# Designs tried in a protein design run: peptides against a protein of PDB entry 3T6J. Part 228

Target 1, 375 residues: chain A of PDB entry 3T6J
Amino acid sequence: PIVESYIGFIESYRDPFGSRGEFEGFVAVVNKAMSAKFERLVASAEQLLKELPWPPTFEKDKFLTPDFTSLDVLTFAGSGIPAGINIPNYDDLRQTEGFKNVSLGNVLAVAYATQREKLTFLEEDDKDLYILWKGPSFDVQVGLHELLGHGSGKLFVQDEKGAFNFDQETVINPETGEQIQSWYRSGETWDSKFSTIASSYEECRAESVGLYLCLHPQVLEIFGFEGADAEDVIYVNWLNMVRAGLLALEFYTPEAFNWRQAHMQARFVILRVLLEAGEGLVTITPTTGSDGRPDARVRLDRSKIRSVGKPALERFLRRLQVLKSTGDVAGGRALYEGYATVTDAPPECFLTLRDTVLLRKESRKLIVQPNTRLE
Target 2, 372 residues: chain A of PDB entry 3T6J as posed
Amino acid sequence: PIVESYIGFIESYRDPFGSRGEFEGFVAVVNKAMSAKFERLVASAEQLLKELPWPPTFEKDKFLTPDFTSLDVLTFAGSGIPAGINIPNYDDLRQTEGFKNVSLGNVLAVAYREKLTFLEEDDKDLYILWKGPSFDVQVGLHALLGHGSGKLFVQDEKGAFNFDQETVINPETGEQIQSWYRSGETWDSKFSTIASSYEECRAESVGLYLCLHPQVLEIFGFEGADAEDVIYVNWLNMVRAGLLALEFYTPEAFNWRQAHMQARFVILRVLLEAGEGLVTITPTTGSDGRPDARVRLDRSKIRSVGKPALERFLRRLQVLKSTGDVAGGRALYEGYATVTDAPPECFLTLRDTVLLRKESRKLIVQPNTRLE

## One batch from the design tools (peptide; made by RFdiffusion4, then SolubleMPNN)

Design b2_p22_7_s1 (from b2_p22_7, 10 letters changed)
Fold by OpenDDE base, seed 5:
Structure b2_p22_7_s1 (fold): chain B 375 residues (1-375), chain A 22 residues (1-22)
Amino acid sequence: as target 1 above (375 residues)
Amino acid sequence: PPPRGSYEEPRPEGTLEPYTTF
């Protein structure tokens, strides 16, 4: 077997300012079969990056082909075990030196292992489809999230000598129609500038890339889906995301007006974007469970994913990228915190829904070291 | 930062969990 490991101060999720890394390490074995799918995605990455909703001037000047492997974790030391990783976390290094992607395959297997009777907030008619396609759709989402989410976009930089990595005279901000008016100066990083929202904002961008690009036929073909299966994978992926946005409320603390999980905050933001799109795309309906206590159902109209969902996500995703590229912290914070705000205002009444989410929460899962043997 | 996955109880106030799968 091929063994991979890493160790060090890696992720900054637990730093309120998003800068200081938490000590983490793992030992894993390469899953060759699963890695093959991600290799196919890598082979198409340069072309797929062109499908993202921003001008080439906001994309990396040079595509650096990354490594992408699926790993089965043997040992993981840290505050939480991830489903996917994109390293290094320094955007400047990602742009100049490249990056590596990994999917933690056996972690994903734990994530999608849900019993039908315990599956919350879905319509009964969606449950079997959800169970069937949860794993495959999540593979698609994670692959896109890591490779084309975190692996995409350019930061506009002025170096220590005053030189720019973009043409100030010709590059136009697609949101304003004007020349670029802000950038990262020497010593400024994504995390240092965006601080408290940096991690969640970046996760939101990456998740949005996943949803947006999973609509592309080539992506589904890479993962081995065609026809009705491809459409079901798309539907379940989007359904999973909007459901996750509701589940995210568990990780919000009303008394402190803060989030305790960056990815879940990101997913809530996406839910808000798709709800704002309207036209019956997403509906959250409070219900009563069989136990007589509060429940809820999330409905996604699959026929409106492309017509309503995609345009809404496109506009939002472009705004995220433009604000990131230009280092516009004020604009980025206003946009992101606006969607991340949780109130009890109608029609959604999110704080009330949070009570329902907490009432219906699943027990915490314990992940233990797997057994290994030769076969 | 790269996505991570976890399914654990929410952390205490003021702390962020690295990732949650769904």
Scores: peptide ipSAE 0.020, ipTM 0.632, DockQ to the pose 0.099; fails the geometry check
Fold by OpenDDE base, seed 1:
Structure b2_p22_7_s1 (fold): chain B 375 residues (1-375), chain A 22 residues (1-22)
Amino acid sequence: as target 1 above (375 residues)
Amino acid sequence: PPPRGSYEEPRPEGTLEPYTTF
């Protein structure tokens, strides 16, 4: 077998300032069959990057072909097991030296196991479709999230000698129509500048890239989906995201006004963006469960994903990237914290919905080490 | 600063969680 491993202080999600890594490590075996799909995605990555909603001047100057593998994890030492990883986390290194992507395939497989009767917050008509396509759609999402999410975008930098990595006279900010007015100085990083919101903001950008690009026929083709199957994968991917945005409320602490999980905060933000788009795209309806206690239903109008959802996400995603590229912390924080705010304001009444989410909370799954065998 | 980029499952309430699958 082909074995991969890593170890060290890698992910900073548990640091409130996003600067200190948690010590973790894994040993995994390459899943050749699943890796082949990601290899095809890598082969198309340079072209797919051009589909992202920012000018080429906000994308990496030179495409660096990354490695992308699907891994079956044998052991993972850490506080949690990711589904996907993009490393290194240093944006400068990603842009100049390259990066590696991995999908932890058997971790994803565990997440696929859902009993219909325990599936919360979905309409009955969506449950079977969701169960069928959750896994495949999640493979697509993780692949896009890692490779084209974390693997995209340029940071504007002025080096220690005063030189810029962009043409100050010709590069235009697509949001303002003006020349670039802010950038990263020597020694400044994404994490150092955006600090408390850096991790969640970046995850939100990556998740948004996934949703945005999963609409592209070439992406679905790469993963082996066409026709009605491709449309169902798209629908379930978007449905899963808006559902996750509701589930995310579990990880908000009202008393401290803080989030305890970066990805869930990101998913809540995306939910808010798609709710703001209106036009019946997303609807959250409080209901009463069979037990007589509060429940809720999330509805996504499939017919409005491209017409309403995509444009809303495009604008939002572009804004995220522009603020990231220019190092505009004030603008980025204002945007992101605005969408990440949880109140009990109508019509959504998110704090009330949080009580419902907590009431319907499922027991945490226990992941144990697998065995390997020769066949 | 350490690298970022983990798509993980959510951790128990009260803990800071880097990753979540759903």
Scores: peptide ipSAE 0.024, ipTM 0.676, DockQ to the pose 0.107; fails the geometry check
Fold by OpenDDE base, seed 3:
Structure b2_p22_7_s1 (fold): chain B 375 residues (1-375), chain A 22 residues (1-22)
Amino acid sequence: as target 1 above (375 residues)
Amino acid sequence: PPPRGSYEEPRPEGTLEPYTTF
């Protein structure tokens, strides 16, 4: 339909245990023009899923073609307005019944409105490029995040009758080289097992899929980018992610050793992964602003995205998926919490950087939701 | 081990960077 809506207990981000849903609802109108790009992405999804860095045995056995639509939100009732949605949130239903993806186009459009003079933590040479391509790069990232991020991967399950949805004798864990040693039992879900890290972990996986697959020429072509433009979109997408990882520090509470926003925690984790890759790929440099107070700059070496960034992200993303598929909570928690830890250790000194982030924080932005009319 | 976290769903106060639902 041209009008889309949903209502109910949908998202569990506000539950510390990732279990209890927040009551949410929206009404939106289909943007036909923007939806066409996502339809092309859907048409390529089955092939693109094969490009993900895990064995086919860790991917869904059967591709279920989802809907993907760009929506202009008229009203949204909830704690926040997302840029993209993948529903339902139940992995079992996603695997057996399929899913629906939406991009909230007018929400993204608001995010594009950045004044150059207020753009923090970027080098001057990157600002104009960032402003120009932030929007298009977001479209790519959201599309990949929803469709091929949340829409990818298989959970290994033993049902109530004792049957497995995988061959225990032949499926090999690519990280260990051994047979599968763990899985989800009847009644166990992603959220129930991974609990406090489930939401952020999944967002991190989805964001990582976006970064990883945006390097694929077919993806950029689908979105209408070729040549230098495609490379700029890639660069800005990665740049935005590492910048977001720095901005994420706002949502860490040192006194409680906790994160307050799942997506931002995810972005910080990705930043840590890319920093760990080294080789000058990502550099965060403390500086002094024109006001004489602390500032910072994030630099991403464009020439090292494919040579350094991609392999690092590939390894990390594969580990995320394998641990998710096998229900390995201990391994998953160790991995994820390791990268999500915020200390003041050199060279990054993240707690000090957090002070800088807070100092440079903009005032809260408010979104006023629109009206529409029939013509 | 560090205390377990909780999450707020709204966008970052200082940015309109996109986020998605699960």
Scores: peptide ipSAE 0.024, ipTM 0.586, DockQ to the pose 0.474; fails the geometry check
Fold by OpenDDE base, seed 2:
Structure b2_p22_7_s1 (fold): chain B 375 residues (1-375), chain A 22 residues (1-22)
Amino acid sequence: as target 1 above (375 residues)
Amino acid sequence: PPPRGSYEEPRPEGTLEPYTTF
């Protein structure tokens, strides 16, 4: 088998300022069959990047073809095992040298193992469909998240010599209609400027890219889905995201007004965006479970994903990217923290829903390191 | 460096959790 590994100070999620890496390492075996799907996605990446809702001036000047591999993890050392990885984490290196994407396939397989009777917050009519397509839809989401999420977008920079990597006279901010008013100065990075929100903000951008681009027929075709199957994969991917946004409340600490998990905060933000879109796209309904205790149901109207959801997500995702590109920390923080705020305001009453989420919390899954066998 | 897109399983309550799988 082909063995891959990495080791070092890589992820900064545990740093409150998003800068200092945690020591992490893995040893894994290449899954050739699943890697082939990601290779096809890579082959289409340059074209798919053009489908993102920002001008080419806000995208990388030169596309650098990345590697994308599905790996079966033999051992993982770290505080948590990811489903997907995009490295390096340095935007400058991503833009100038390229990047590598990894899907931890056997980790995803464990995450997909959901029993129908334990599946919370979904309507009964959605449960079987959700169980059937959760895995496949998540493969799509992870692929898009890593490759076209983290792998997309340009930072506007003025170097130490005063030169800009963009034309100040011609590049227009699509949100304001004006010339670019802010950028990264020499020595400033994404993490250094956006600090406490940098990690979750970037995850939110990447997740949003996944939802947005999974609507594209070419993406579904790459993963082997057509017709009704493709529509079901799209539906379940969006449904999974809005459900995850509700589940995310587990990771909010009301007393400290903070989030303990960057990805879950990101998913809650997306839920808020889609709820704000209105028009019956997403509905969260408090209910009473069969045990007589509080429960809830998330409903996503599949017929409104393209008509209501996509435009809402498009506007939001574009704004995320524009604020990131221009280094507009004030605007970015205002936008992101606004959607990340958890209150008990009607109609959602998120703090009350949080109590329901905690009540319905599943036991934490543990990944046991696998063995290899020589036949 | 910007955080990687990673889906981790939920960590124990009260800890900073970088990754969560669905």
Scores: peptide ipSAE 0.025, ipTM 0.652, DockQ to the pose 0.114; fails the geometry check

Design b2_p22_7_s2 (from b2_p22_7, 11 letters changed)
Fold by OpenDDE base, seed 4:
Structure b2_p22_7_s2 (fold): chain B 375 residues (1-375), chain A 22 residues (1-22)
Amino acid sequence: as target 1 above (375 residues)
Amino acid sequence: PPPKGSYEEPRPEGTLIETPVF
């Protein structure tokens, strides 16, 4: 088998300021079959990057072909096991030197095995479809999230010599219609500028890229889905995200106005964006469970994903990228914290829904190191 | 195809790590 590993101070999510890496490491075996799908995604990456909702001037100047491998994890030493990885975690290096993507395939596979009776917050009619396509949709989402999410976008930089990596005279901010007025100076990084929101903001951008690009026919084709299957994968991917946004409330601490998980905060933000789009795209309905206790249902109108969801996500995602590229911390914080705010305002009453989410909380799952054998 | 058997989804509460799926 082909073995891959990494070790070191890599992910900074546990640092409130997003700067200090947690020491972690893994050993994994290459899944050749799934890696082949990601290789096809890499082969299309340069073209798919052009589909992202920002001008080419906000994208990397030169496409650097990354590696993308699906791995079956044998052991993972860390505070949590990711589904995907994009490294290095330095935007300047990503845009100048390149990056590597990894999907932890067997971690994703664990997510497949949700029992129907334990599946919360979905309409009964969606449960079987969700169970069927959750895994495949995760593969798509993770692939897009890593390669075209974390792997996309440009930081505008003025180097130590005063030179800009963009043309100040010709590059226009698509949100303002004006020339670029802010950028990263020498020594400034994404994490140093955006600090407490950097990790969650970037995850939100990457998740949004996944949702946005999964609508592209070529993406589903790469993963081997066509016709009705492709549409079902799209639907379940979006449905999973809006459900995750509700589940995210578990990771919010009202008393401290604090989010305890960057990815879940990101998913809540996306839920808020899609709720704001209105037009019946997403509906969260409080219900009463069979046990007589509060429950809830998330409904996503499949027919409105492209007509309502995509435009809303497009605008939001472009705004995320523009604010990131220009180092506009004030604008970025205002945008992101606005959507990340949890109140009990109607119609959603998120604080009340949080009580429901906590009531329906599933037991924490344990991932156990597997054995391997040669056949 | 999904693996045989029943698996529970990992939800590391309070854990911040790269790209978990919940």
Scores: peptide ipSAE 0.020, ipTM 0.515, DockQ to the pose 0.074; fails the geometry check
Fold by OpenDDE base, seed 2:
Structure b2_p22_7_s2 (fold): chain B 375 residues (1-375), chain A 22 residues (1-22)
Amino acid sequence: as target 1 above (375 residues)
Amino acid sequence: PPPKGSYEEPRPEGTLIETPVF
């Protein structure tokens, strides 16, 4: 077997300021079969980056071919086991030196082992489809999230010598139609500027990239899905995201007006974006469960994903990237915190829904380290 | 310190999951 490991202060999720890394480490074995799919995605990455909804001037100047590997984890030390990893986390290094993507395949496989009777907040007609395609759709999402999410976008920088990495006279902000008015100064980083929202904002951008690009036929083909299967994978991926946005409410603390998990906050934001799109794309309906207690159902209109969902997500994702590229913290915070706000305002009544989510909360999954046998 | 680049799935509380090794 091919063994991979990593160790160090890598992820800053536990730092309120998004700067200090937590010590983390793993030992894993390469899954060659799944890695081959990600290699195909890598081979298409340069072309797929052009499909993202921002001008080339907001994308990396030079594409650096990354590594992408699917790993089966033997041991993991850390506060949480990710489904995927993109490293290094430094944007400057990602842009100049390249990056590596990792999917923790067996972690994903375990995460998807959901019993039908325990699957919450879905219509009965969606449950079997969800169970069938959750795993495959998540492979697609993780691949896109890491490679084309975290691996995309340019930061506008003025270096210590006063030189810009973009043409101030010709680059136009697609949101304003004006020249670029803000950028990162020497010593400023994504995390240092966006601070408390940096992690969740970036996760939201990466998740949005996944949803947006999974609509592209080439992406589904890379993962081996065609025809009806491809459409089902797309549907389940989007359905999983809107469901996750509802589940995310578990990780909101109303008393402190804060989020305890960056990815969940990101997923809630995406849910809000898709709800705002309207036109019956996403519907959350409070119901009564078989136990007589509050429940809810999330419905996603499959026929409106491309016509309603994609344009809404496109606009939102472009705004995320433009604000990130220009270092516009005020605009970025206003946008992101606006969607991340949880109130009990109708029609959604999210605080009330949160009570329902907590009531229907599943038991925490504990990942047990696998036993290996020498044959 | 490196920015965050990991995809975390929300895990429900209390379920012991044995990770299959392939």
Scores: peptide ipSAE 0.024, ipTM 0.584, DockQ to the pose 0.115; fails the geometry check
Fold by OpenDDE base, seed 3:
Structure b2_p22_7_s2 (fold): chain B 375 residues (1-375), chain A 22 residues (1-22)
Amino acid sequence: as target 1 above (375 residues)
Amino acid sequence: PPPKGSYEEPRPEGTLIETPVF
């Protein structure tokens, strides 16, 4: 089999300032069958990048064809095992040198193993569909998240010689209608500028790309879904995201006004965006469980994903990208922290919902890593 | 928190990562 590995100070999620990498390493084997879907996604990536809701001037000038492989992890050393990876994490290197994408297929398989009776916060009529399509929808989400999420967008840079990587006279900020007023200077990076919100903000952008592009028929076709199955995969992907946004409250610490998990914070932000869209797209209803204790249900109106959800996400995702590209930390922080704020304000009463989430919290899963052999 | 640049799903406790035999 083909063996892949990496090791080093790679991910900065554990650093409150998003700068210092955590030491991480893995050994994995290539899953050739699953890699074929991602290869098709890579083949379509340049075209799919054009579907993202920002001007070409905010996208990479040259598409650098990345590698994308599905891996079955044998050993992973780190604080957590991701479902997917996009490396390197430096935006400048991604932009100029390229990147590699990995889906950790057997990690995803573990995530799919949910017992119906333990599945929280879903309507009964959604549970079977969710169980059936969680895996496939998550494969789609991870692929898009890594390749077209982390792999998309341009940073406007002025180099050490004073040269710009964009035309200051012709490039227009689509949010303001004005010329570009800010950029990254020599030595400035995404992490150095956006600091405490950098990791979660980028995850939110990548997750939003996944939700947005999973609506594209070509994406579903690449993954082998057509007709009603494709629509079910879309529905479950969006449903999983809004559910995850509720579950995310576990990772918020009210006393410190902070988040302990970047991806979950990102998912909460997306939930807030989709709730703000209104029109009955997303509904969170406090209920009483069979045990007489607080519970909740998340409902997503399938018929409103394209009409209400997509436009809301489009506007939000464009704002994320524009603020990232221009290095507008003040604007980016205001936007992101606004949606990441957790209060007990009606109608959602998120702090009260957090109590419900904690009450219904599943035990922490232990991940046991296997051995393998050649036959 | 999950590493930056990685997608992490909340994993249930007690799960086993399975790899194929090659």
Scores: peptide ipSAE 0.022, ipTM 0.558, DockQ to the pose 0.103; fails the geometry check
Fold by OpenDDE base, seed 1:
Structure b2_p22_7_s2 (fold): chain B 375 residues (1-375), chain A 22 residues (1-22)
Amino acid sequence: as target 1 above (375 residues)
Amino acid sequence: PPPKGSYEEPRPEGTLIETPVF
């Protein structure tokens, strides 16, 4: 078996300022079969990056071929076990030196096991599709999220000598139509500038990349899906995201006006974006469960994903990237915090929905160290 | 005031992309 490991102060999600890494480490075995899909994704990455909704001037100057492997985790030391990893977390290094992506495949597999009768917030007619395709769709999402999400975009920088890594005279901000008016100075980083929103904002960008690019036929082909299967994978991926946005409310603390989990905050933001798109794309309906207590249903109109969802997500994702690239903290915070705001305003009444989410909360799953054997 | 992205204790799944627990 091929063994991979890492150890150190890596992820900063537990730092309110997004700067200090938590000490973690893992030992894992390469899943060759699943890694082959990610290798194909890597082979297409340079082309797929061009499909992202920003000008090439906002993308990396040169493509650096990353590693991407699927790993079956034997042990993970830390406060939590991720589904995917993109390292290093330093954007400058990602830009200049490259990066590595991993999917923790057996961790994903554990998450897929949900009993139909316990699956909350979905319509009955969606449950079977969701159960069938949640795993495959999440594999797609993880691959895109890590490789083309975290692995995409350029930071505009002025170095200590005053030189720019972009042409000030020719590069145009696609949102304003004007020349670039802000950038990162020497020593400034994504995390240092965007601070409290940096992690969640970046996760939101990466998740949005996943949703956006999963619509591309080539992506689905890479993962072995065509025709109706590909459409079902797309549908379930988007459905999972909007459901996750509702579930995310569990991780909001109203009294502190804060989020306890970066990815869930990101997913809530995406839900808000897709709700704002309107036109019946996403509907959250409060209901009464069979137990007589509050419940809810999330509905996603499959037929509107491309016509309504994609354009909305495109605009949003472009704004995320442009604000990130230009180091526009004020604009970025205004955008992100606007969508991350949780109120009880109609029609959604998110604080009320939060009570429903908490009421329907499933028992936390426990992950234990697996056993391995040679046969 | 709107949330500003401050974090409390993260869920067990949460590094770069997390597994769904739901």
Scores: peptide ipSAE 0.022, ipTM 0.565, DockQ to the pose 0.326

